# Peptides against a protein of PDB entry 6RGO: the designs that were tried, part 163

Target 1, 392 residues: chain A of PDB entry 6RGO
Amino acid sequence: MALKLLGFNQDATCFSVISSNKGVTIYNCDPFGKCFELEKSTSNDEELDFLVEMLFSTSLIAVVDKTIGASKRKKLKIVNTKRKATICELTFPHEIMDVIMNRKIICVVLKSDQIFVYDISCMKLLRTIDVRGEKLKSTSKFRNSEAVGDIGVRVSLSTDNNSILCYSSYSKSDKENAPLNDIVVFDALKCIQINVLPAVHQSNIVCIACSPDGMLMATASEKGTIIRVFKTIDTENDEPILVNEFRRGSRPSRISEMKFNHDNTLLACVGESDTIHIFALPVTTTEADANEDDTLQQSSHSLSSSINGLQYISKGLANRFGKIIVSKIPTQSQQRHVAYIKIPENAKYRIGFPKDTTNTIHICGEDGNYLVYSIPRNEVGPCTLVKSNTFD

## One batch from the design tools (peptide; made by RFdiffusion4, then SolubleMPNN)

Design b2_p12_6_s4 (from b2_p12_6 with E5K I7L E12K)
Fold by OpenDDE base, seed 5:
Parts: structure tokens; C-alpha cells; sequence
Structure b2_p12_6_s4 (fold): chain B 392 residues (1-392), chain A 12 residues (1-12)
């Protein structure tokens, strides 16, 4: 049977899949098993396509039927999984490309590069963000939407109640062909722009991850060779703060998903490569716990990761020719993974971090495998398989 | 609406 992965929920307690024969199925991770099934509305042999966004382990899901030929690709259904009933339906002017939510906010991304921000508690529209309209205010020429291919606006939302929204935006260049290489940080509750990170990559951003607390953001371009981690809110001298730069690989490969763990100590990435990469983030020791005098001289060989200092991405001085010079971050500051998982070639996988175990990662594949791995703490190496289940 | 009440119940 052809499986299509939809992904994990915000805390990796559930994942969703499309089965060509059954429709949408949601699995619980522990205990492992089916918790919800959305039956096919039609007996047609059409390849099913859906968006399903879960709200943690709650009975609330957002569903979009994206099946080819379906008049429903512009409709968002809010569904109660316990009742198996639609609570409400919203219709959009354009096809829905993505849906992301937390306990406060739903964001709906359209093929028009618009982001609709809703208060989830009442489905009231708070804001429409027009990423193209912002570009068109800077550049007089409409790009025909058809020529953009798979390159649309990317979004990530903090899983906390602060509701920090990170989205890709077009660079403020007079070029008709401006890339989606800026990031906007947006307070989705207050509907205010907090920060703008200009030209964080040379090419279009294809993957964004916000930390659960919204304080960090990871970005990857269509090259997928470098991952950059920034502070979202904090700036120094009106410049974006680059916290980390990670090298996934030397060969170009698309990154499909990135996730932070719940304590912001790990960043995982997955995509078209045979390898899930896990990177360590510097633990910000808050100075407060320094007072306990516990003199235990245990020679923990702290891997003195020479955290080479906070590299400021200097504002790309628009030279007289309007070229944003992306400061070449020295290749010497690029860190490698601390852990990895090998996956089958051409298998699409999704990743999630559980809350209760910061050194555990959940993965699921279109091959029908749900796998739990332990991440090594003190050594660079492969993750250890702890649990495996199969689904259909 | 009843729909809003149901949404608010699922968010608890």
C-alpha cells in the first residue's frame, strides 16, 4: 500500500499518515496503536492527498483535502476526533499549502504566499500577512505564480503560548527574481513584527524550525548543506544573532523537516538523504544556579566545544549596486552532527522529539516503520534503536 | 455559537 507521511504532533505523542486504501490515520506513539481514522469520502482510485495538523494529544485536528480534482483544496475543516464531526469549515481564496497550530493560534499558508493568522478559541481572523504584497510594495512587477514551482512561503510556529511565528519573505531587491531568503519573526498574538533577518541564505529558504519556546530558529536553503540557528527576538546593535552554523553535508540535498528538542539542546534534520542528523546546541547556563558550592571534582571531560564566539551577521552593506553581501560565515565555525540515524535511501521520514525524554527521538517512515532511538550524550556516533513498531 | 463552545472545550 502507498503510505504518505503527514508528520508528528508538537510533542511527538502522535503521528498521522495517509493510506491509499483507508484515508487518514492517526497513531498514538505510546501505547502504540490507531487512535483515529478518517474514512475516504469517495470510492475513486485517486491518489489521496491531505494536510492534517494535530493539536498535541487533544481531539482537535485541522484537515485539508488536497486530493487532485477535489474542489476542497481551499477548505480548512476543524474536526473533533472523538465525535468524528466537523466543528467548523473555513474557505480560502487560494489553495492551502500548509497549516500550523498551537493552543492559541492557527496559521494557514496559501499558494498566494498569504498567511492567515487565527485565534483558535473563536476562529477569528487576527491578521492576513501578504508576503507577495510586501515584495510588490518594493518591486512593481507581479510574478506569475505558476513559475515559482515548489518554492513557496515556509512557516514555523512556537509550540508554547507566546506563539512566535517565523516565516520566509522575499528580499527587498529591485530584482524581479528576488529569492525567499529573508526571515520575519512575528508575534502572532499581538500581530506585530518583532524582527527581520535579511538574507540568511543565498538561495530560497525551504525549511524553518522554531524552538518550542520561540527563542531560537533554524533555517535551511534549497542547497541543504548549511543549517543556521538564530535568536528570534534578541538583537545586538540591531543585527541578527547567529548562535550556530551546522554543516549537514558537502553535497546538496533537500531538508524536508527540522525540529528542536523541548530543552533547546538538540536540533534534528531529515530530508532526501539516507541520514537523519542531530546537532548539539550550546546550553545557555543561566548564571542563577552557580551558587551551590558542590565541590565534586568529577573530571567530566566536558567536550570543550570551542564555541567560537557569537558571530554577528553584519548587516549586508547594500553596496552601491544593491547587492546584499551575505557575509561569508567562515567555514571554520561550522559544526558537524553529534549523532545520526541511517534510513533507507529514497524513504521519506518525519521526526519528533518527546517532552519526557530529551535524548530520545521518534521517527516514522513511508515504509511503515515507527522507530524510537536513543541519542548518545558523551560521544559522536549512531543513535541506538530502543523500540520499533510497524503500521499500514 | 455552539461551535465556539466546542472549540473552547477541546482547548482545555
Amino acid sequence: as target 1 above (392 residues)
Amino acid sequence: SEEIKELQELLK
Scores: peptide ipSAE 0.625, ipTM 0.969, DockQ to the pose 0.870
Fold by OpenDDE base, seed 3:
Structure b2_p12_6_s4 (fold): chain B 392 residues (1-392), chain A 12 residues (1-12)
Amino acid sequence: as target 1 above (392 residues)
Amino acid sequence: SEEIKELQELLK
């Protein structure tokens, strides 16, 4: 059967899939099993396409039917899975491209490069963000978006109640073809722009991940060779906003998803390559708990020396030419993965980090595999398969 | 509305 992966929920307790024969199915991860199904509304052999966002382990889902006709693609349904009933329906002026949510906020991304921010508790519109802005409204000949692959606004939302929204924005270039290579950091609750990170890549940003607490953000371009990790907020301590630069590989490959674990110690990425990469983030040791575990210090010292090299380059150039957030990190100081998972080259996978086990990763494939891996702590190497299940 | 009550119950 053709499966299409929708992804994990915020805590990786569930994942959603589209089955061509069944419609939308939600699986529980532990105990493994089907917990919800949305039946196919049409008997036609049409390829099913849906957006489904699940709110943690709750009975609340957001659903967009993208399968057939321009009218359904503009409709967001909020569904109670326990009652199998639509609570409310919202209609948008343009096709819905993405939906993200947490316990406070739901964000709807439109094909018009607009982000609609709602208070989820009452479905009240808090903000409409126009990513194109007023200047680009004049030059918006609808790119016949048929030929150039899915270059659109990318979004990520913190899973916490702070509701930090990171989104890709167009660079301030007088060129009609400005890349989506800026990042805006936005407080979705207060509706305030916190920060703008200009030109974080040379090409369009195709993947963004926000940390669960909203303090970190990871970005990847259409090249997918380099992943950059940034602080979302400028700290008063003159610390560099760019905290990490990871090399996924030397060959271009699209990254489809990135996730932080719940304690911001790991960043995973998946995409068109045969490999899920897991990177270690330096733990900002707050001074207090310096006492106990001497053994982990040796691996952290090699990471800290690379970060200190980053600090020296940033201090000298920052004052004269504006915030050059992306100093050219020497290719030799690019950190590699600490762990990896091999996956079938032709199978799309999605990733999730469970809350209670920071050194495990959940993955699911369009091949019908749900897999739980243990991440090695002390050694660079493959993850160990702990549990496997199949779904259809 | 009844819809808002149901949303608030699911958000608990």
Scores: peptide ipSAE 0.628, ipTM 0.969, DockQ to the pose 0.907
Fold by OpenDDE base, seed 2:
Structure b2_p12_6_s4 (fold): chain B 392 residues (1-392), chain A 12 residues (1-12)
Amino acid sequence: as target 1 above (392 residues)
Amino acid sequence: SEEIKELQELLK
């Protein structure tokens, strides 16, 4: 049967899949098993397409049926999985492209490059963000969706209550084909723009990950060769702070998903390549906790010594046109993965980090594998398979 | 509404 992965929830306790015959199935990771099924509304042999976002381990899911009819593709259903009932339904002016949520906020991304921000507790609209802005409203030729590489607005939301929203935006270029290579950092609760990171890549951003606490953001372009990690809120002399620049590979390959672990020590990425890459982030010792627990310092030193080659290239080379170009870390100082997982070629995988085990990663594939890996702490190498399950 | 009460119960 053809499986399509929808992904993990925020704490990697559940994952969602589309089965061609059954509709949407949600699996629990531990104990492994089916916890919810949403049956196909129609007997037609049409290819099933859904968006499903689960709110942690709660009985709340957001569902968009993208399979049948232009009307359903514009509808967000909030469903109680225990009752198997729709709580409420929202209708949008355009097709829903993405849905992201935490315990405070739902963000809905439309094909119009609009982001609708809702208070989840009452489904009240807090903000409509128009990423195209007023000037581009006139030139929105609907790119026919059949164009190879649907370059739309990408979003990521912090899983905490601070509700930091990161989204891709069009660079201020007078060119009709401005790339989606700026990032906006937005407080979704206060509805305030916090920061703007200009030209973080040379091409369109296709993947964004926000850290659970909203303090870090990872970005990848359509080339997928370099991943950049920035501070979201903090700036140095009104310039964006580049924390890390990671090299995934030398060959272009699309990154479909990135995630931070719950303590911001690891960043994982997956996509069209045969390899999931895991990168180590420098532990920012906040000066405050330096006083009491002397014992944990010894183990962090060994990996940190090789990472100390982080040239803080804070100096954005202002090009002659006043655009901050994020200074490229020299290719020799670009960090590689610390760990990896080999996956089958042509199998799409999704990733998740469990909350309680910072050195464990959950992965699931369209090949019907759910796999738990241990991440090596003190060496660069393959992850170790700890648990495996199959699903259909 | 009853819907808002149900949402608030699921968010606890």
Scores: peptide ipSAE 0.626, ipTM 0.969, DockQ to the pose 0.815
Fold by OpenDDE base, seed 1:
Structure b2_p12_6_s4 (fold): chain B 392 residues (1-392), chain A 12 residues (1-12)
Amino acid sequence: as target 1 above (392 residues)
Amino acid sequence: SEEIKELQELLK
């Protein structure tokens, strides 16, 4: 049967799939098994397409039927999985492209490059962000969105109550083809723009991940060769702080998903390549727990000494044209993965980090594999398979 | 509304 992956929930306790014959199925990770099914509403042999966002391990899901020919592509359903009932339905002026949520906020991304921000507790609209409207103040020509293919506004939301929203925006270049290579950092609760990171890549941003606490953000372009990690809120001399630059590979490959673990020590990425990459982030030692184990400091010090050289390169060379060019970290100082997982070629996988085990990663594939891996702590190498299950 | 009450119960 053809499976399509929808992804893990925020704590990797569940994942969602589309089965061509059954519709949407949600699996529990531990104990492994089906916990919810949404039957196919149409008897037609049409390829099913859905957005499903699950709020942690709760009975709340957001569902969009994106099936071709479906009039429902503009409808967001909030569903109680225990009751198998729609709580409420919202209709939008344009097709829904993405839905993200936490315990406070739900964000809906439209094909119009609009982001609708709601208070999830009452489904009240807090803000409409018009990413094109900000561009149109600089460029008079409405490009019809049809010609841009699979390049749209990308979003990520912190999983905590801070509700930091990161989204891709159009650069202020006078070119009719301004890329989606700026990032805006937005407080979704207060509805305030906090920061703008200009031109973080040379091409369109196709993947964004926010850390659970909203303090870090990872970005990847359509090239997918370099991942950049920035601070979201903090600036140095009104310039963005680049924390890390990671090399995923030398060959271009689309990154479909990135995630931080729950303590911001790891960043994982997956996409069209045969490899899931896991990168180590520098642990910002908050001065408080400096007391006990001397032995872990030696591995962190070798990473920190290379990072102290990076602080000097964060002097944004304001080029003669007032464009903040994010200083390219020299290719020699680009960090590689600390761990990896090999996956079948052309298999689509999704990733999740469980909350309680910071050195464990959950993965699932359109091949019907659900796999749990242990991440090595003290060596660069492959992850170890701990648990495997299959689904249909 | 009953919808808002149900949402608030699921968010606890």
Scores: peptide ipSAE 0.628, ipTM 0.969, DockQ to the pose 0.861

Design b2_p12_7_s2 (from b2_p12_7, 5 letters changed)
Fold by OpenDDE base, seed 2:
Structure b2_p12_7_s2 (fold): chain B 392 residues (1-392), chain A 12 residues (1-12)
Amino acid sequence: as target 1 above (392 residues)
Amino acid sequence: SAIKELQELLKE
């Protein structure tokens, strides 16, 4: 049967899949097993397509039926999985492209490049963000949304209660075809723009990850060769702070998903390549906790010694003369992965980091494999398979 | 109410 992966929940305790014959199934990771099933709404042999976002281990899911011919592509359902019942429905003016949530906020991304931000506790609209709104003043040309391929607004939301929303925005360049290469950082609770990171890549941003605490973001372009990690809120001399620049590979390959682990020590990426890459982030020792216990110092030193070449290139992404002066971190100082997982060619995989284990990653494939890997701490190498399960 | 049920699920 053809499986389509929907992904892990925020804490990687569950993952969602579409089975062509069954509809949507949610699996629990530990103990491994089916915890919810949403039956196919249509008897037709149409290819099923859904968005399903689960709120942690709760009985709350957001569901969008995106199946071709379904009049439901504009309808968000909030479902109680214990009751198998729709709690509420919202209808949007355009097709829903993405849904993301935490315990405070739900964000709905439309094909119109609009982001609807709701208070999840009452489903009250807090803000409509129009990502095109600054451009619509100049170019009345509705790009026929049919011919603009899989390039749309990308979003990521912090899993904490701070509810930091990162989204891709259009560059202010006078070019008719300005790329989605800016990032906006938005406080979704206060409905305030916190920061703007201009021209973080040369091409459209296709993947964004926010850290669980909302203090970091990772970005990848259509090329998928370089991943950049920035601070979200903090600036240096009114310029964005580039924390890390990682090299995934030399060959272009689309990145479909990136995730931080729960303590911001690791960043994983997956996509069209045969390899999941895991990168180490420098532990920012906040100077504040330097007063008490001497014992934790020894373990941080071993990985930090190989990372000593990270000059904080605080050289701002100064858009001098419409050239992206990304101060190229010298190609020699681009960090590679610290760990990797080999996956089957042409298999789509999704990734998740469990909350309770810093050095464990969950992965699931459209091949029907759910795999748990241990990440090496002190060496660069392959991850070790710890547990495997199969699903259909 | 739908809102009460939603608020109960958010406490899980």
Scores: peptide ipSAE 0.659, ipTM 0.973, DockQ to the pose 0.848
Fold by OpenDDE base, seed 4:
Structure b2_p12_7_s2 (fold): chain B 392 residues (1-392), chain A 12 residues (1-12)
Amino acid sequence: as target 1 above (392 residues)
Amino acid sequence: SAIKELQELLKE
């Protein structure tokens, strides 16, 4: 049977799949098993296409039936899985391309390059972001070139209540074919633009991940060879802070998904390659105010080798047109993966990080495998398979 | 109401 992966929920406690025969199935990860099924609305042998976003382990899902008819592709259903009932339905002017949520916000991405931001608690529209309209305001002559193929606005939302939304935007270039290579950081609750990261890649951004706390963002372009990690809110001299530049590989390969773990120590990526890559992030020790006086004596001379992390001041090369180009980290300073998982060639996989185990990753494949891996801490190498389950 | 039900689910 053809399976299509929809992905993990925000805490990797559940994942969603489309089965050609059944419709949408949601699996619980632990204990492993089916927790919800949404039957296909039609008896036809039509290729099923759905968007399903689950709110953590709650009975709340957002569903878009994309299988058939221009009307269904524009409808978002909020469903109670316990009742198997639609709570509310929203209709959009254009096809829904993506839906993301947390406990505060739903974001709906349209084929029109619009992002609709809703307060989930009342389904009130907070803002419509018009990424094309922002482009048109910046450049007088943009033809509505239909996005050629699979290039559209990409979004990621923090899983916390701060609701930091990162989205791809069109570069303010006078070029008719300006790429989607800018990032906007947006407070989805306050409806305020916090930051703009210009030209973070040379080509269109195809993957974005926000950290759970919204403090970090990872980006990948169509080339998928380099992953960049930025601070979302913090700036240095009004310039974006590049935290890391990771090399996934030398060969171009599309990255379909990236995720941070819950403590921002790891970034995983998956895509069209036979390998899930896991990168280590520098632990930003928040200087917790060490003001608590507690006198306890014990003398352990831990030689804190102060690895003076070279603050690569990313002096953006202001090109002759006043555009900040994020300085590339020298190729020798590009970090590689610290861990990896081999996956079958041509199998699409999705990734998730559980909350309680920062060194564990959940993966699921269109091959019907749900796998739990342990990530090595002290060694560069393969992840260890801890648990395996199958689904259909 | 639909909104009351939604607010109940958000507490799960």
Scores: peptide ipSAE 0.661, ipTM 0.973, DockQ to the pose 0.855
Fold by OpenDDE base, seed 3:
Structure b2_p12_7_s2 (fold): chain B 392 residues (1-392), chain A 12 residues (1-12)
Amino acid sequence: as target 1 above (392 residues)
Amino acid sequence: SAIKELQELLKE
């Protein structure tokens, strides 16, 4: 059967899929099984297209039916899965491109490069963010949106109650073809812009991940060769906002998804390549737990020397020209993955990190495989398969 | 009401 993956929920306890014959199915990860099914509304052999965002393990889902006609693509339904009933429906002026949520906020991304931010508890609109801004309104050449592929505003939301929203924005360059290579950090609850990271890549940003606590963000461009990790907030201590730069590979390959684990120690990425890459993040030692075991020091020395190289480059250039956040990190200081999973080249995969086991990753494929892997702690190598299930 | 039901689901 043709499967299309929608992804994992925030804590990787469930994942959602589109089945051509059935419609939307949500699976529970442990115990493995179907927990919800949304039947297709039409008897036609039309290719099913949906957005589904699940709120953790709750009975709350946000659904957009994109299968039929321009009108349905503008409708967001909030559904109770236990009752199989629509609680409320919102209609937007433009096609919905993405929906993200946590326990406080729903963000809806439109084809117009607008982000609608809602208080989930009452579905009240808190903010409309226009990513194009006022300057680009004058050049109302609608890019004939037919020809240039999947380049739009990308978003990620922290899974915590702080509700830190990271989104891609257009560079301030007066060029008609300004890339989506800036990042804006936004407090979605207070509706305040926290930070702006200019020109974090040379080309459009196509993937963003926010950490669960909203303290970190990861970005990848259309090239997908380099992943950058940034602090979302400027620290008082003149610490560099760019904390990591990872090399996924030397060959261009699109990254479709990135995720942090629950404790911000790992970043995983998946895309068009045959490999899921997992990167280790330096543990920011908060000063308090300096007392326990000496044994982890040996692996940290190799990482700390790379971080010191990053600090030295940032201090010298920061003073004269506005915060060039992306100094050219020498290609030699780019960290590789610490772990990997091999996947079929022709199968799209999605990733999730469970909350309880920081060294476990959940993956699911359009090949109908749900797989649980253990991530090696002390060595660079392949992940070990722990559990496998199949779905249809 | 729809809002009451929404608020109940947010407590799950």
Scores: peptide ipSAE 0.651, ipTM 0.972, DockQ to the pose 0.851
Fold by OpenDDE base, seed 1:
Structure b2_p12_7_s2 (fold): chain B 392 residues (1-392), chain A 12 residues (1-12)
Amino acid sequence: as target 1 above (392 residues)
Amino acid sequence: SAIKELQELLKE
C-alpha cells in the first residue's frame, strides 16, 4: 500500500500516516499500536492527501482533507478522536497549506501567504498576518501566485505556552522576485512582531524549526547544505544573534523537517538524503547553578570543548543598502553532525523527540518502519537502534 | 457546547 507520512506530535508519543485504503491512521509509539483511524470520505482511487496536526497525546486533532478534487481543501476540522466527532469546522478563502498548534494557539497557513492565528480555547481569530501585504508595502508588483510552485510561507510554533511563531517573509528587495528569505518572530498570544531576521539565506527558506521554549529557531534554504540557528527574541546592537551554523552536507538536498529536542541540546534534520543528521547545540549555562563545586576532573573531552570556538559573530555587515547581512561563519567553523541515522535512499522519514528521554529519537518511514534510536553522548558516530516496529 | 468540549480536551 502507498503510505504517506504526516509526522509526529509535539512529544513524539504518536505519529500520523495516510494509507491509500484506510485514510488517516494515528499510531501510539509506546505501547505501539493504532489509536485512531479516520476513513476516507471518497470511494475513488484518488491519491489521498491530508493535513493532520495532533495536540500532544490529547484526543484533539486538526484535520484538512487536501485530496485532489475534494472541495474540502479550504476546511479545517477540529476532531475529538475518542468520540470520532467534529467539534467545529472553519472555512477559509484559500487552500490550507499548513496547520500548527500548541495548548494556546492554532495557526492556519493559506496558499494566499496569509497566516490566521486563533485562540484555540474558543476558536477566536486573534490576527491575520498577510505576508504578501507586507511585501506589497515595499514592492508595488503582485507576484503571480502560480509561478512560485512548492515555495510558500513556512511556519513553526513553540510547543510551550509562550507561543512564539516563526515564519518566512519576503525580503525588501526592489526585484519583483524577492525570495522568502527573511524570518519574522511573532508573539502569537499578544499579536506583536518581536523580531525580524533579514536575508538569513540567499534563497527561499523551505524549513523552519522553533525550539519548544521559543528561544531558538533553525532555518534551512532550498539548498539544504547549511542550517542556521538564531536566537528568536534576543538581539545584540539591534542585530540578529547567530548561535550556530551547521553543515548538513556539500550536495544540495531538500530538508523536509527539523526538530529541537525538549532541552534545546540537540537539533535533528531529515529530508531527501539517505541520512538523518543530529547536531549538538551549546548548552546555554544559565549563570544560576554554577555553585555546585563538583571538582570531578573527569578528563572526558566532552563534545562541549569544540563548541567554545564559536565567537558570537554578531558582526552584521550592513551592506551598501543598510541591510543587515548575517555574516557567514567561515567554512572551517561550520559544525558537522555529532550523530547520524542511515535511512533507505528515497524513503521519506519523519522525526520526533520524546520528552522524557533527551538522548532518544523516534523516526518513522513511508516504508512502514517505526524506529527508536539512542543518540551517542560522548562520541561522534551512528545512533544505536533500540526498538523497531512495522505498520501498514 | 463545542467550546466546552474543546476546553476539556485542552486539559488532557
Scores: peptide ipSAE 0.655, ipTM 0.972, DockQ to the pose 0.904

